# Ledger of designs, part 8: peptides against a protein of PDB entry 3JWR

Target 1, 323 residues: chain A of PDB entry 3JWR
Amino acid sequence: TRELQSLAAAVVPSAQTLKITDFSFSDFELSDLETALCTIRMFTDLNLVQNFQMKHEVLCRWILSVKKNYRKNVAYHNWRHAFNTAQCMFAALKAGKIQNKLTDLEILALLIAALSHDLDHRGVNNSYIQRSEHPLAQLYCHSIMEHHHFDQCLMILNSPGNQILSGLSIEEYKTTLKIIKQAILATDLALYIKRRGEFFELIRKNQFNLEDPHQKELFLAMLMTACDLSAITKPWPIQQRIAELVATEFFDQGDRERKELNIEPTDLMNREKKNKIPSMQVGFIDAICLQLYEALTHVSEDCFPLLDGCRKNRQKWQALAEQ
Target 2, 298 residues: chain A of PDB entry 3JWR as posed
Amino acid sequence: TRELQSLAAAVVPSAQTLKITDFSFSDFELSDLETALCTIRMFTDLNLVQNFQMKHEVLCRWILSVKKNYRKNVAYHNWRHAFNTAQCMFAALKAGKIQNKLTDLEILALLIAALSHDLDHRGVNNSYIQRSEHPLAQLYCHSIMEHHHFDQCLMILNSPGNQILSGLSIEEYKTTLKIIKQAILATDLALYIKRRGEFFELIRKNQFNLEDPHQKELFLAMLMTACDLSAITKPWPIQQRIAELVATEFWEQGDQVGFIDFVCTQLYEALTHVSEDCFPLLDGCRKNRQKWQALAEQ

## One batch from the design tools (peptide; aimed at target 1 S127)

Design b1_p14_1_s2 (made by RFdiffusion4, then SolubleMPNN; from b1_p14_1, 9 letters changed)
Fold by OpenDDE base, seed 3:
Structure b1_p14_1_s2 (fold): chain B 323 residues (1-323), chain A 14 residues (1-14)
Amino acid sequence: as target 1 above (323 residues)
Amino acid sequence: MAALEALELIADAQ
């Protein structure tokens, strides 16, 4: 395609030029081509292209295929969300110095998972999928959308000309797919809530050890969630704008809940309760985000900008909730 | 999943 030719022939700027190592990064000013160039830079600077012998054209095609399989009519859970998740992962690995704590296969899996974790997202949550008796709800008992996202990820990875993992051994391939699946499934916040207590307790007791395979898996799950939620850590103008996109998508779901399911939406999904967004954001930060970024900062102090951003945004949302 | 969905999950988990 013309898009593939343009991407494959383009000079890829440095990570410094692209500012993709910054936790404060924003994609709002970037074209789709520039987001793809950033993605190439992430793979290159993590040594994934070299270590796994990726062909440049295959990587370019894969990135464009991933981007194409996000829906354009979804306000938040689109390519830009996936790209920002991957950028936060890259920043956590580089600036947050987590790269040195992980294997190359784990890094490969996390980056693929971050880009793929919301593939073909419908703009509705698992609860809606279940209540609407959608065909996907018959295939999976829990984490319905996350299973679907992984299936889409696997489909793309196996598509002709998109096989970025062709340089891996059979064992490396199996390991990578296992980690990708676990990482995508970990973006189900229900699973996060279930597992986070173990992680926080290990940190609190100073017993956390990445050499333990179970604790490693737990950490990868927490890291995925931290990147997926990273919008809450962004500079206030960026955070506020992303919160509006999230609210738009949730209100669209609430409108569908009324129309299709004949139910009153929750305050979160209710367009008429837009004035509750600030207080809801404070509640979200307190219940989900703060402890996660605190724990992540204990694993690597260089991740502090995520925690600091979350704290600053809590203050901003609290001030709006008091008005 | 964004901030707001987590509030629903917390509400459903209570």
Scores: peptide ipSAE 0.035, ipTM 0.759, DockQ to the pose 0.458
OpenDDE base, seeds 1, 2, 4, 5: peptide ipSAE 0.034, 0.034, 0.035, 0.036; ipTM 0.764, 0.757, 0.765, 0.763; seeds 4, 5 fail the geometry check

Design b1_p14_1_s3 (made by RFdiffusion4, then SolubleMPNN; from b1_p14_1, 10 letters changed)
Fold by OpenDDE base, seed 1:
Order: sequence, then C-alpha cells, then structure tokens
Structure b1_p14_1_s3 (fold): chain B 323 residues (1-323), chain A 14 residues (1-14)
Amino acid sequence: as target 1 above (323 residues)
Amino acid sequence: MAALEALEAVAAAQ
C-alpha cells in the first residue's frame, strides 16, 4: 500500500526527538504516520529488531495492520490508546530502568501486548457484551474482550507479511506467545483487582523476587496494568482531555444500554451525571491507581514520575469535586 | 483510562 511504502521509506527520528522516553509524552499533535514511526523507534531502541532479526518491511506492515484493526468510531479504546500504552511501556523500560530486570523475550512480548491489548475494541465493556448476549460471550465466560484481543493479536502475527516473530526459535516463539497472552489478559481490571493484593504484600514484606517465575508473571501483569492506566499520570491538560474521551465512550455505552437493553446505566456511564466525573476520578485513583504506582516505584525508583503524576492529578480532581 | 472500567470492576468486585 502507499501507506506502507511511505512508512518503510521514512527516516525514523531518535527517541529523544520523538520524546517517547518521557513519562509526560502526549500523542495529540502526532499524525498516524508519526505514531507508526514512534513505534518503529520503540522496537529498535529496545534492540528487538536486531536481537530477533526483524525485517523492516515486515515490522512496518505489522504496525500498520495493528493500527488498522482498531476501530475509528470508538472514542477512547482506539489505536491512540494502544500507542500510548506502548509508549508508557517503553518509557517504563528505558527511563524507568525496568529493561534491566527483564529478558529480551519478556520485553518483546510486553511491547507487542501493549500495542495489541485492545484490538477490535467495540467501545463497550465485558458486562455489556455479556448482557447483550453477544456471540463472544458464548466463547468466553471471563475476560471476554481480552480473549478476543489476544485472538486478534495472534491472527495478525500469523498473517502473511506480518510475521515479526519469524526469527524466533520454536521455544522462544512459544514463550513469547505465552507472555503476550498473559499480558493481554492481565489488562482485565477484574483480574488486576484479584491479583494485586499478592503483589502489594510481596513488596510490603520485602519478599518480592523477579527470579521466581510466578512473581515474574505477576510483575508483568502489574506492569501492563500500570501502562494501560497511565493516562491518569499525565500532565493535567493531557489527563483532562483523555478523561473526556473515556467519559464520551462510557456515555455512548450508557446510551446504548438504555436504547438496546432497556437498562438504566450506572453513574459512570450516565450522561446525565457528568458532574460526578471529578469525584469518580478521585475514587478511581484511590481504589486502583495509587497503590499500583507506589508498588511499581518500589520495584524501580525511576518510575516515580508515574506516581507523582497520579498524586498531582488526584489533587486536581479533588479540587474540581469540591466545586 | 481504564479508570472508569476500574470503578466498574471495583463495583463488581464489591
């Protein structure tokens, strides 16, 4: 395609020029081409292209295929969300110094998972999919959308000309796919809530050990969630704008719940309760975000900007909730 | 922001 030719021929700017190592990064000013260039830079600077012998054209095609399999009519869970999740992963690996704690296969899997974790998202949550009796709800009882996202990820990875994993051994390939699956499934916040207590307790007791395979898996899950939620850590103007996108998508679901299911939406998805957004954001930060970024900062102190950003945004949301 | 999904997940987990 013309898009592939343009991407494959383009000079890829440095990570410094693109600012993709910054936890404060924003994609708002970037074109779709620039987001693809940033993605190439992430793979290159993590040594994934070299270590796994990726062909440049294949990587370009894969990135464009991933981008194409996000819906344009979804307000938040689109390519830009996946791209920002991957950028936060890159920043956590580089600036947050987590790269030094992981294997090349784990890094490869996490970056693929971050870009792929919401593939073909429909702008509705698992509860809506279940209540609407969607065909996907018959295939999976739990983490319905996350299983679908992984299936889409696998489909793309196996598509002709998109096989970025073709340089891996059979064992490396199996390991990578296992980690990708676990990482995508870990983005189900219901699973995060279920598992986070074990992680926090290990940190609190100073018993956390990345050499333990179970604890490694747990850490990768927590790191995925930390990147997926990273919008809450962004500078306030960025945070507000992303919160508006999320609210738009949730209100769209609530409108569909009324129309299609004859259900009164929850406060979170109720357009008429827009004035509750600030207090709901404070509740979210307190219930979900703060402890995660605190624990991540204990694993790597260089991740502190995520925690600091989250704390600052809590104060901003609290001030709005008091008005 | 899975923030709102998290509030729903928290509400569903409570």
Scores: peptide ipSAE 0.033, ipTM 0.763, DockQ to the pose 0.402
OpenDDE base, seeds 2, 3, 4, 5: peptide ipSAE 0.028, 0.032, 0.030, 0.031; ipTM 0.731, 0.757, 0.723, 0.753

Design b1_p14_1_s4 (made by RFdiffusion4, then SolubleMPNN; from b1_p14_1, 9 letters changed)
Fold by OpenDDE base, seed 1:
Structure b1_p14_1_s4 (fold): chain B 323 residues (1-323), chain A 14 residues (1-14)
Amino acid sequence: as target 1 above (323 residues)
Amino acid sequence: MAALEGLEMVADAQ
């Protein structure tokens, strides 16, 4: 395609020029081409292109295929969300020094997972999919969308000319796919809530050890969630704008719940309850975010900007909730 | 921000 030719021929700017190592990064000013260039830079600077012998054209095609399999009519869970999740992963690996704690296969899997974790997202949550009796709800009992996202990821990875993993051994390939699956499934906040207690307790007891395979898996899941939620850590103007996108998508779901399911939406999904957004954001930060970024900062102190950003945004949302 | 989905889940878990 012309898009592939343009991407494959383009000079890829440095990570410094693209600011993709910054926890404060914003994609708002970037074109779709520039987001693809940033993605190439992430793979290159993580040594994934070299270590796994990725062909440049294949990587370009894969990135464009991933981008194409996000829906354009979804307000939040689109390519830009996946791209920002991957950028936060890249920043956590590089600036947050987590790269030094992981294998190349784990890094490869996390970056693929971050870009792929919401593939074909429909702008509705698992609860809506279940209540609407969607065909996907018949395939999976829990984490319905996350299983679908993984299936889409696997489909793309196996598509002709998109096989970025073709340089891996059979065992490396199996390992990578296992980690990708676990990482995508870990973006189900239901699973995060179930598992986070074990992680926080290991940290609290100073018993956390990345040499333990189970603790490694647990850490990768927590790191995925930390990147997926990273909008809450962004500078206030960025965070507000992302919160508006999320609210738009949730209100669209609530409108569909009324129309299609004849149910009253939750306050979160209710357009008429927009005045509760600030207090809900405070509740979210306290219940979900703060302890995660505290624990992540304990694993790597260089991740502190995520925690600091989260704390600053809590204060901003609290001030709005008091108005 | 799976933020708000987390609030529903926290609300459903309470």
Scores: peptide ipSAE 0.033, ipTM 0.760, DockQ to the pose 0.435
OpenDDE base, seeds 2, 3, 4, 5: peptide ipSAE 0.030, 0.032, 0.033, 0.033; ipTM 0.749, 0.757, 0.759, 0.758; seeds 3, 4, 5 fail the geometry check

Design b1_p14_2 (made by RFdiffusion4)
Pose (drawn by RFdiffusion4):
Structure b1_p14_2 (pose): chain A 298 residues (1-255, 281-323), chain P 14 residues (1-14)
Amino acid sequence: as target 2 above (298 residues)
Amino acid sequence: SAEEEEYFEFGQHY
C-alpha cells in the first residue's frame, strides 16, 4: 500500500530518458519501481491516459496489481517478461511506426493485453498441464493457460480502484475486451502456428492489407506473438542471459537454432514487410541465430 | 516432425 503511495507521487521520466523507445532495450538494471514508471510513460505517450480519462491514482493501483500477480518463484514467466513484452509492443508502435495504422481502441487493448498475457503463469506449458490432468485443463478446452491469463486480467480490471477502463462508453468497453481476449489467446504458440501460414501468404503475394477488418485482426495476433518472444531479438549478452532463464524453467518442468528457424525468423521477416522500421527485430533475431549456430558447433 | 514437436514444446516456454 505504501508502494502505491510512493509510486502515485513520483515523476514519470520521459520516454527518451527511459530508453523505452529502443528495440535494444534491457530491464536487467531497472528496479521494480522503475519498471512500473516506464509502464505509466507507455500509457501516457500512447495518449491512452488522456483519451480514456484515466486517473493517475487508478492506473497506478492497477499496474501494481498486475505486478503482484506474476509469480516471483517462476524463472522466466514472471513480471519482467510481461514488462519486456509491453515495451517491445510499445517500441513497435512508436519507432516501428504502427500507431499511425490503428485505432485508439486497438492500441489500448494491445498494451493491456501485452502486460497481462501470462498472468499467474505457473512456470509450465499447456502441454504439461493437459497431460497431468490439472483442474485447469478440466475447466478450459483449448489454449488452457491463455484462457486463464485472461480470466485473471479481467478479474483485475473489475477490481475496485483498478477500473482503468471505467471511462469507456459501454460499447467501447465491450469491444476493447473482445480484442484483449483475442490478443491474449493469440500468444498461444499453437494458434500462432495454426494461423501464420494464412498471413505469410498475403505477405508473400503482396496482397496483405490492413484496411481489411479480418486481415487486421489476424495481424494483431501475429503482433502479439512478435512481442511475446521479442527476447530472441535482443543483443547477444541479453539474449544469452534471458535464454538462461527460459532454460531453467524448462528444466524445472522436465524434472535454440531450430526454434529460431522454425518459429521466429519466418515471423519477423513478415513484420518488416508490413513495417520497415520494425527491421531491427529481424536484424537482432538472425544475429543471435548466428551466435547460437556457432556455439552449437562448439 | 519430431524435431518440430520438440521445438514446439520448448517454444511454449517463451
Fold by OpenDDE base, seed 1:
Structure b1_p14_2 (fold): chain B 323 residues (1-323), chain A 14 residues (1-14)
Amino acid sequence: as target 1 above (323 residues)
Amino acid sequence: SAEEEEYFEFGQHY
């Protein structure tokens, strides 16, 4: 395609020029081509292209295939969300110095998972899929969409000319796919809530050890969630704009719930309760986000900008909730 | 918490 030719021939700017190592990064000013160039830079600077012998054209095709399999009519859970999740992963690995704690296969899997974790997202949550009796709800009992996202990820990875993992041994390939699956499934907040207590307790007791395979798996899951939720950590103008995108998607779901399912939406998805957004954001930060970024900062102090950003945004949302 | 239960049940938010 013309898009592939343009991407494959383009000079890839440095990570410094692209600012993709910054926790404060914003994609709002970037074209789709520039987001793809940023993605190439992430793979290159993590040594994944060299270590796994990725062909440049194959990587370019894969990135464009992933981007194409996000829906354009979804307000938040689109390519830009996946790209921002991957950028936060890259920043956590580089600036947060988590790269030195992980294997190359784990890094490869996390980056692929971050880019792929919401593939073919429909702008509705698992609850809506279940209540609407969607065919996917018959295939999976839990984490319905996350299983679908992984299936889409696997389909793309196996598609002709998209096989970025072809340089791996059979053992490395199996290991990578296992980690990708676990990482994508870990983006279900219901699974996060189930598992986070073990992680926080290990940190609290100073018993956390990345050499333990189970604790490694747990950490990768927590790191995925930390990157997925990273919009809450962004500078206030960016956070406000992303919160508006999230609210738009949730209100669209709530409108569909009223119309299609004849149910009253929750406050979070109720357009009539827009005035509750600031207080709901405070609640979300307190219930879900703060402890995660605190624990992540205990694993790597260089991740503090995520925690600091989350705390600052909590204060901003609280001030709006008091008005 | 009630908030944790809502997120646990529905996977709601970002």
Scores: peptide ipSAE 0.119, ipTM 0.807, DockQ to the pose 0.526
OpenDDE base, seeds 2, 3, 4, 5: peptide ipSAE 0.074, 0.079, 0.080, 0.074; ipTM 0.798, 0.810, 0.793, 0.800

Design b1_p14_2_s1 (made by RFdiffusion4, then SolubleMPNN; from b1_p14_2, 8 letters changed)
Fold by OpenDDE base, seed 5:
Structure b1_p14_2_s1 (fold): chain B 323 residues (1-323), chain A 14 residues (1-14)
Amino acid sequence: as target 1 above (323 residues)
Amino acid sequence: SAAREAVMRFGEFY
């Protein structure tokens, strides 16, 4: 395609030029091509292209395929969300110095997972999928969409000309796919809530050890969530804009719930409750986000900008809630 | 508690 030709022929700017190592990164000003270039740089600077012998054209095709399999009519859970999740992962690995704590296969899996974790997202949550009796709800009981996202990820990875993992041994391939699946499934916030207590207790007791395979798996899950939710850590103008996108998508779901299911939406998804957004954001930060970024910062102090950003945005939302 | 309910609610909707 013309898009592939353009991407494959383009000079990929440095991570410094692209600012993709910054926790304050914003994609708002970037074209789709530039987001793809950023993605190539992430793979390159993490040594994934070299270590796993990725062909440049194949990587380019894969990136474009992933991007293509996000829906354009979804306000928040689109390519830009996936891209920002991956960028936060890259920043956490580089600037946050988590790269030195992980294997190359784990890093490979996390980056692929971050980019793929919401593939073919439909702008509705698992609850809606279940209540609407969607065919996907017949295939999966829990984490319905996350299973679907992984299925889409696997489909793309196995598509002709998209096989970025062809340089891996069979054992490396199996390991990578396992980690990708676990990482994508971990983005189900319900699973995060279920598992986070174990992680926080390990941190609190100073018993956290990445050399333990179970704790490693737990950490990768927490790291995925931290990157997935990282919009809450961004500079206030970026955070506010993304919160608006999230609210738009939630209100769209609420409207559909009312129209299609004859259900009164919860406050979070109720357009008529827009005035509650600031207080709900404070609640979200307190209930979900703060402890995660505190714990992550404990694992690597260089991740502090995520925690600091979250705290600053809590203050901003609280100020709005008091008006 | 109200706090636990809030946590569960966010887990269901995000």
Scores: peptide ipSAE 0.248, ipTM 0.870, DockQ to the pose 0.381
OpenDDE base, seeds 1, 2, 3, 4: peptide ipSAE 0.235, 0.235, 0.223, 0.243; ipTM 0.869, 0.869, 0.864, 0.869

Design b1_p14_2_s2 (made by RFdiffusion4, then SolubleMPNN; from b1_p14_2, 8 letters changed)
Fold by OpenDDE base, seed 4:
Structure b1_p14_2_s2 (fold): chain B 323 residues (1-323), chain A 14 residues (1-14)
Amino acid sequence: as target 1 above (323 residues)
Amino acid sequence: SSLREQILEFGEFY
């Protein structure tokens, strides 16, 4: 395609030029082409292109395929969300120095997973999918959308000309896919809530050990969630704008719940409760986010900007809630 | 709502 030709021929700027190592990164000013260029740079600077012998054209095609399989009519869970998740992963790996704690296969899997974790998202949560008796709800009982996201990821990876994993051995390929699946499934916030206590307790007791395979898996899950929720850590103007996108999507679901399911939406998804957004954001930060970024910072102190950003945004939301 | 209720709510809806 013309888009592929343009991307494949383009000079890829440095990570420094693209600012993709910054935890404060924003994609708002970037074109779709620039987001693709950033993505190429992430793969390159993580040594994934070299170590796994990726062909440039194949990588370009894969990126464009992933981008294409996000819906444009979804306010938040779109390509930009996936891209920002991947960028946070890149920043955590590089600036946060988590790269030094992981294998190349784990890094490869995490980056692919971050980009792919919300593929074909419909702008509604698993509860809506289940309650609407969507065909996907017949295939999966739990983490319905996350299973679908992984299926989409696998489909793309196996599509002609998109096989960025073709340079891997059979064992490496199996390992990578396993980690990708686990990482995508870990983005189900319900699973995060279920598992995070074990992670926090290991950190609290100073018993956390990445050489333990189970603890490694747990860490990768927590890292995925930390990147997935990383909008909450961004500078306030960015945070506000993303929060508006989230609210838009949630209110759209709430409107559909009323219209299609004849259900009164929860406050989180109720457009009439827009005035509660600041207090709900404070609650979200306290209940979900803070302890995660605290724990991540204990694993790598260089991830502190995520925690600091989260704390700063809590203060901003609290100030709005008091008005 | 209690912290527990908030955690459960967020887990179900995000």
Scores: peptide ipSAE 0.306, ipTM 0.883, DockQ to the pose 0.354
OpenDDE base, seeds 1, 2, 3, 5: peptide ipSAE 0.293, 0.291, 0.284, 0.300; ipTM 0.882, 0.881, 0.877, 0.881

Design b1_p14_2_s3 (made by RFdiffusion4, then SolubleMPNN; from b1_p14_2, 8 letters changed)
Fold by OpenDDE base, seed 5:
Structure b1_p14_2_s3 (fold): chain B 323 residues (1-323), chain A 14 residues (1-14)
Amino acid sequence: as target 1 above (323 residues)
Amino acid sequence: SAEFEAIMRYGEFY
């Protein structure tokens, strides 16, 4: 395609020029082409292209295929969300110095997973999928959408001309796919809630050890969630704008719940409760986000900007809730 | 607890 030709021929700017090492990064000003260029830079600067012998054209095609398999009519869970998740992962690996704690295969898997974790998202949560008796609900009992996202990821990775993993050995390939699957499934916030207590307790007791395979898996899951939720850490103007996108998508679901399911939506998805957004955001930060970024900062102090951003945004939301 | 239920509600939505 013309898009592929343009991307493959383009000079990829430095990570410094693209500001993709910054935790404060915003994609709002970037074109789709620029987001793809940023993605190439992430793979390159993490040494993934060299270490796994990726063909440039294949990587370009894969990125465009991933982007194409996000829906444009979904307010939040679209390519830009996946791209921002991947950028946060890149920043956490580089600026947050987590790269030195992980293997190349783990880094490869995390980056692919971050970009792929919401593929073909429909703008509705697992609860809606279950209650609407969607065909996907017949395939999976739990983490329905996350299983679907992984299936889409696998489909793309195996598509002609998109095989960015062709340079891997069979064992490396199997390991990578396993980690990708685990990482995508970890973005189910219900699973995060179930597992986070173990992670926090290990940190609290100073017993956390990345040399333990189980704890490594747990950490990768927590890191995925931290990147997936990273909008809450962004500078206030960015956070506020993204919160509006999330609210739009949630309200769209709530409207569908009323119309299609004859259900009164919860406050988070109720358009009539828009005035509760600030207080709900405070509740979300307190219940879900703060302890995660605190724990991540204990693993790597260079991740502090995520925690600091989260704390600052809590104060901003609290101030709005008091108005 | 009411707190646990609140946490779970957020987990269902995101």
Scores: peptide ipSAE 0.258, ipTM 0.864, DockQ to the pose 0.389
OpenDDE base, seeds 1, 2, 3, 4: peptide ipSAE 0.245, 0.251, 0.232, 0.254; ipTM 0.862, 0.863, 0.857, 0.863

Design b1_p14_2_s4 (made by RFdiffusion4, then SolubleMPNN; from b1_p14_2, 9 letters changed)
Fold by OpenDDE base, seed 5:
Structure b1_p14_2_s4 (fold): chain B 323 residues (1-323), chain A 14 residues (1-14)
Amino acid sequence: as target 1 above (323 residues)
Amino acid sequence: SSLFEQIKRFGEFY
């Protein structure tokens, strides 16, 4: 395609130029092409292209395929969300110095997973899928959408001309796919809630050890969640705008819940409760986010900007909630 | 609402 030709022929700017190492990064000003260029840079600077012998054209095609398989009519869970998740992963690996704690296969898997973790998202959560008796709810009992996202990821990875993993050995390939699956499934916030206590306790007791395979898996899951939720850490103007996108998508679901399911939506998804957004954001930060970024900062102090951003945004939301 | 209820709610709806 013309898009592929343009991307493949383009000079990829440095990570410094693209600012993709910054935790404060925003994609708002970037074109789709620029987001793809950023993605190429992430793979390159993480040595994934070299170490796994990726062909440039294949990587370009894969990126475009991933982007194409996000829906444009979804307010938040679209390509830009996936891209921002991947960028946060890149920043955590580089600026947060987590790269030094992981294997190349783990890094490869995390980056692919971050980009792929919401593929074909429909702008509704697992609860809606289940309650609406969607066909996907018949295939999977738990983490319905996350299983679907992984299936989409596999489909793309195995599509002609998109096989970015063709340079891997059979064992490396299997390992990578396993980690990708685990990472995508970990983005189910229900699973995060279930597992986070173990992680926090290990940190609190100074017993956390990345050399333990189980703890490694746990850490990768927590890291995925930290990147997935990283909008809450962004500078306030960025945070506000993203929060509006999230609210839009949630309210759209709530509207559908009223219309299609004849149910009153929860406050979070109720358009009539828009005035509660600030207080709900404070609650979200306190209940879900703060402890995660605190724990991540204990693993790597260079991740502090995520925690600091989260704290600052809590203050901003609290101030709005008091008006 | 209690913190527990908030956690549960967010886990279900995000």
Scores: peptide ipSAE 0.302, ipTM 0.891, DockQ to the pose 0.361
OpenDDE base, seeds 1, 2, 3, 4: peptide ipSAE 0.289, 0.287, 0.284, 0.298; ipTM 0.889, 0.889, 0.886, 0.889

## One batch from the design tools (peptide; aimed at target 1 F284)

Design b1_p15_1 (made by RFdiffusion4)
Pose (drawn by RFdiffusion4):
Structure b1_p15_1 (pose): chain A 298 residues (1-255, 281-323), chain P 15 residues (1-15)
Amino acid sequence: as target 2 above (298 residues)
Amino acid sequence: SANLELGKEVAETLS
């Protein structure tokens, strides 16, 4: 509760000061309070704060709530993951220049979604909770964890003093939630795979076009995956370290080149055809793929 | 390729 006092009264530094406009950004050296501050700057500089009548008091309580609903004991899938994703999402809309390509309702939804796409993640994949017959598997059909992440995001938005959406017309609120649900579910790697082929062709055939309502929401799913694992596009020292965490969390459940080829370069290449200013992601990606390949050969 | 096959196995493990 004091954490709210200190936060809701601190000055939010500029985006330039926070270097959150950068695809090469890192959080290793930021404090907890600083990361929440960057998030406020994100909402502010995306005009989400003014266009949706958000009170500084409410947004702060909500951001803090999401922070405390990521598990600390979880190796990679903790708050800093949700944060590093939202920052990548933020950097994509700004420096990658996509904000000029989509509505205010969509931008708000993507940010809220990127922040909460893994809420309460217990450090284990959908495959495991299904095979271990976790009650969550009994409750949800497909995309089990991602359904849960959303159930949580919504629970928090309905919490008192957390209705950062309280300023929306009922129609606005209604469709924003629809997009958020779609965004969060799209972070299921299975859906990314079962859908990307369709998108990779519209790109390949120089046919892809945003105006098309459907082609757009497909891209929105592809954008979510693009930020969810943006960590692979980081400078080597960072990718080196964050790969260490994904490493431990996986081994805990058990108790890189093939993946980048199978999952990543394919995607970031498509994102750049859609937006050239998004190339740094593709560049950083193959750059790390280079270093991992060299290591794989010892 | 071999890397794509490996990558597919990795993805299946994760999905």
Fold by OpenDDE base, seed 4:
Structure b1_p15_1 (fold): chain B 323 residues (1-323), chain A 15 residues (1-15)
Amino acid sequence: as target 1 above (323 residues)
Amino acid sequence: SANLELGKEVAETLS
């Protein structure tokens, strides 16, 4: 395709030029091509292209395939969300110094997972999928969408000309896929809520050890969540804009719940309760985000900008809630 | 707190 030709022939700017190492990064001003170029740079600077012998054209095709399999009519859970999740992962690995704590396979898996974690998202949550008796709800009992995202990820990885993992040994391939699956599934916040207590307790007791395979898996899950939620850490103007996208998607679901399911939506999904957004954001930060970024910062102090951003945005949301 | 309850609701909604 023309898009592939353009991407494959383009000079990929440095990470410094693209500012993709910054936790404050915004994609708002970037074209789709530029987001793809950023993604190539992430793979390159993490040494994934070299270490796993990725062909440039194959990587380009894979990126474009991933992007294509996000829906354009979904306000938040689209390519830009996946891209921002991956960028946060890249920043956490590089600027946050987490790269040195992980294997190349884990890094490879996390980056693929970050880009793929919401593939073909429908703009509705698992609860809606279940209540609407969607065909996907018959295939999976829990984490319905996350299983679907992984299935889409696997489909793309195995598609002709998209096989970025072809340079891996059989064992490396199996390991990578396992980690990808675990990472994508970990983006189900229901699973995060169930597992985070173990992580926080390990941190609190100073017993956290990445050499333990179980703790490594737990950390990768927490890191995925931290990147997935990273919008809450962004500079306030960026945070506000992203919050509007999230609210739009939630209100769209709420409207569908009224129309299709004949139910009153929850406050978060109720367009009529827009005035509650600031207080709900404060609650979200307190209940979900702060402890995670505190714990992540404990693992790597260089991740502090995420925690600091989260704290600053809490203050901003609190100020709005008091108006 | 009311905020924590709201936060849990948000988490459930995102899942």
Scores: peptide ipSAE 0.169, ipTM 0.836, DockQ to the pose 0.736
OpenDDE base, seeds 1, 2, 3, 5: peptide ipSAE 0.148, 0.151, 0.068, 0.166; ipTM 0.835, 0.833, 0.777, 0.836; seed 3 fails the geometry check

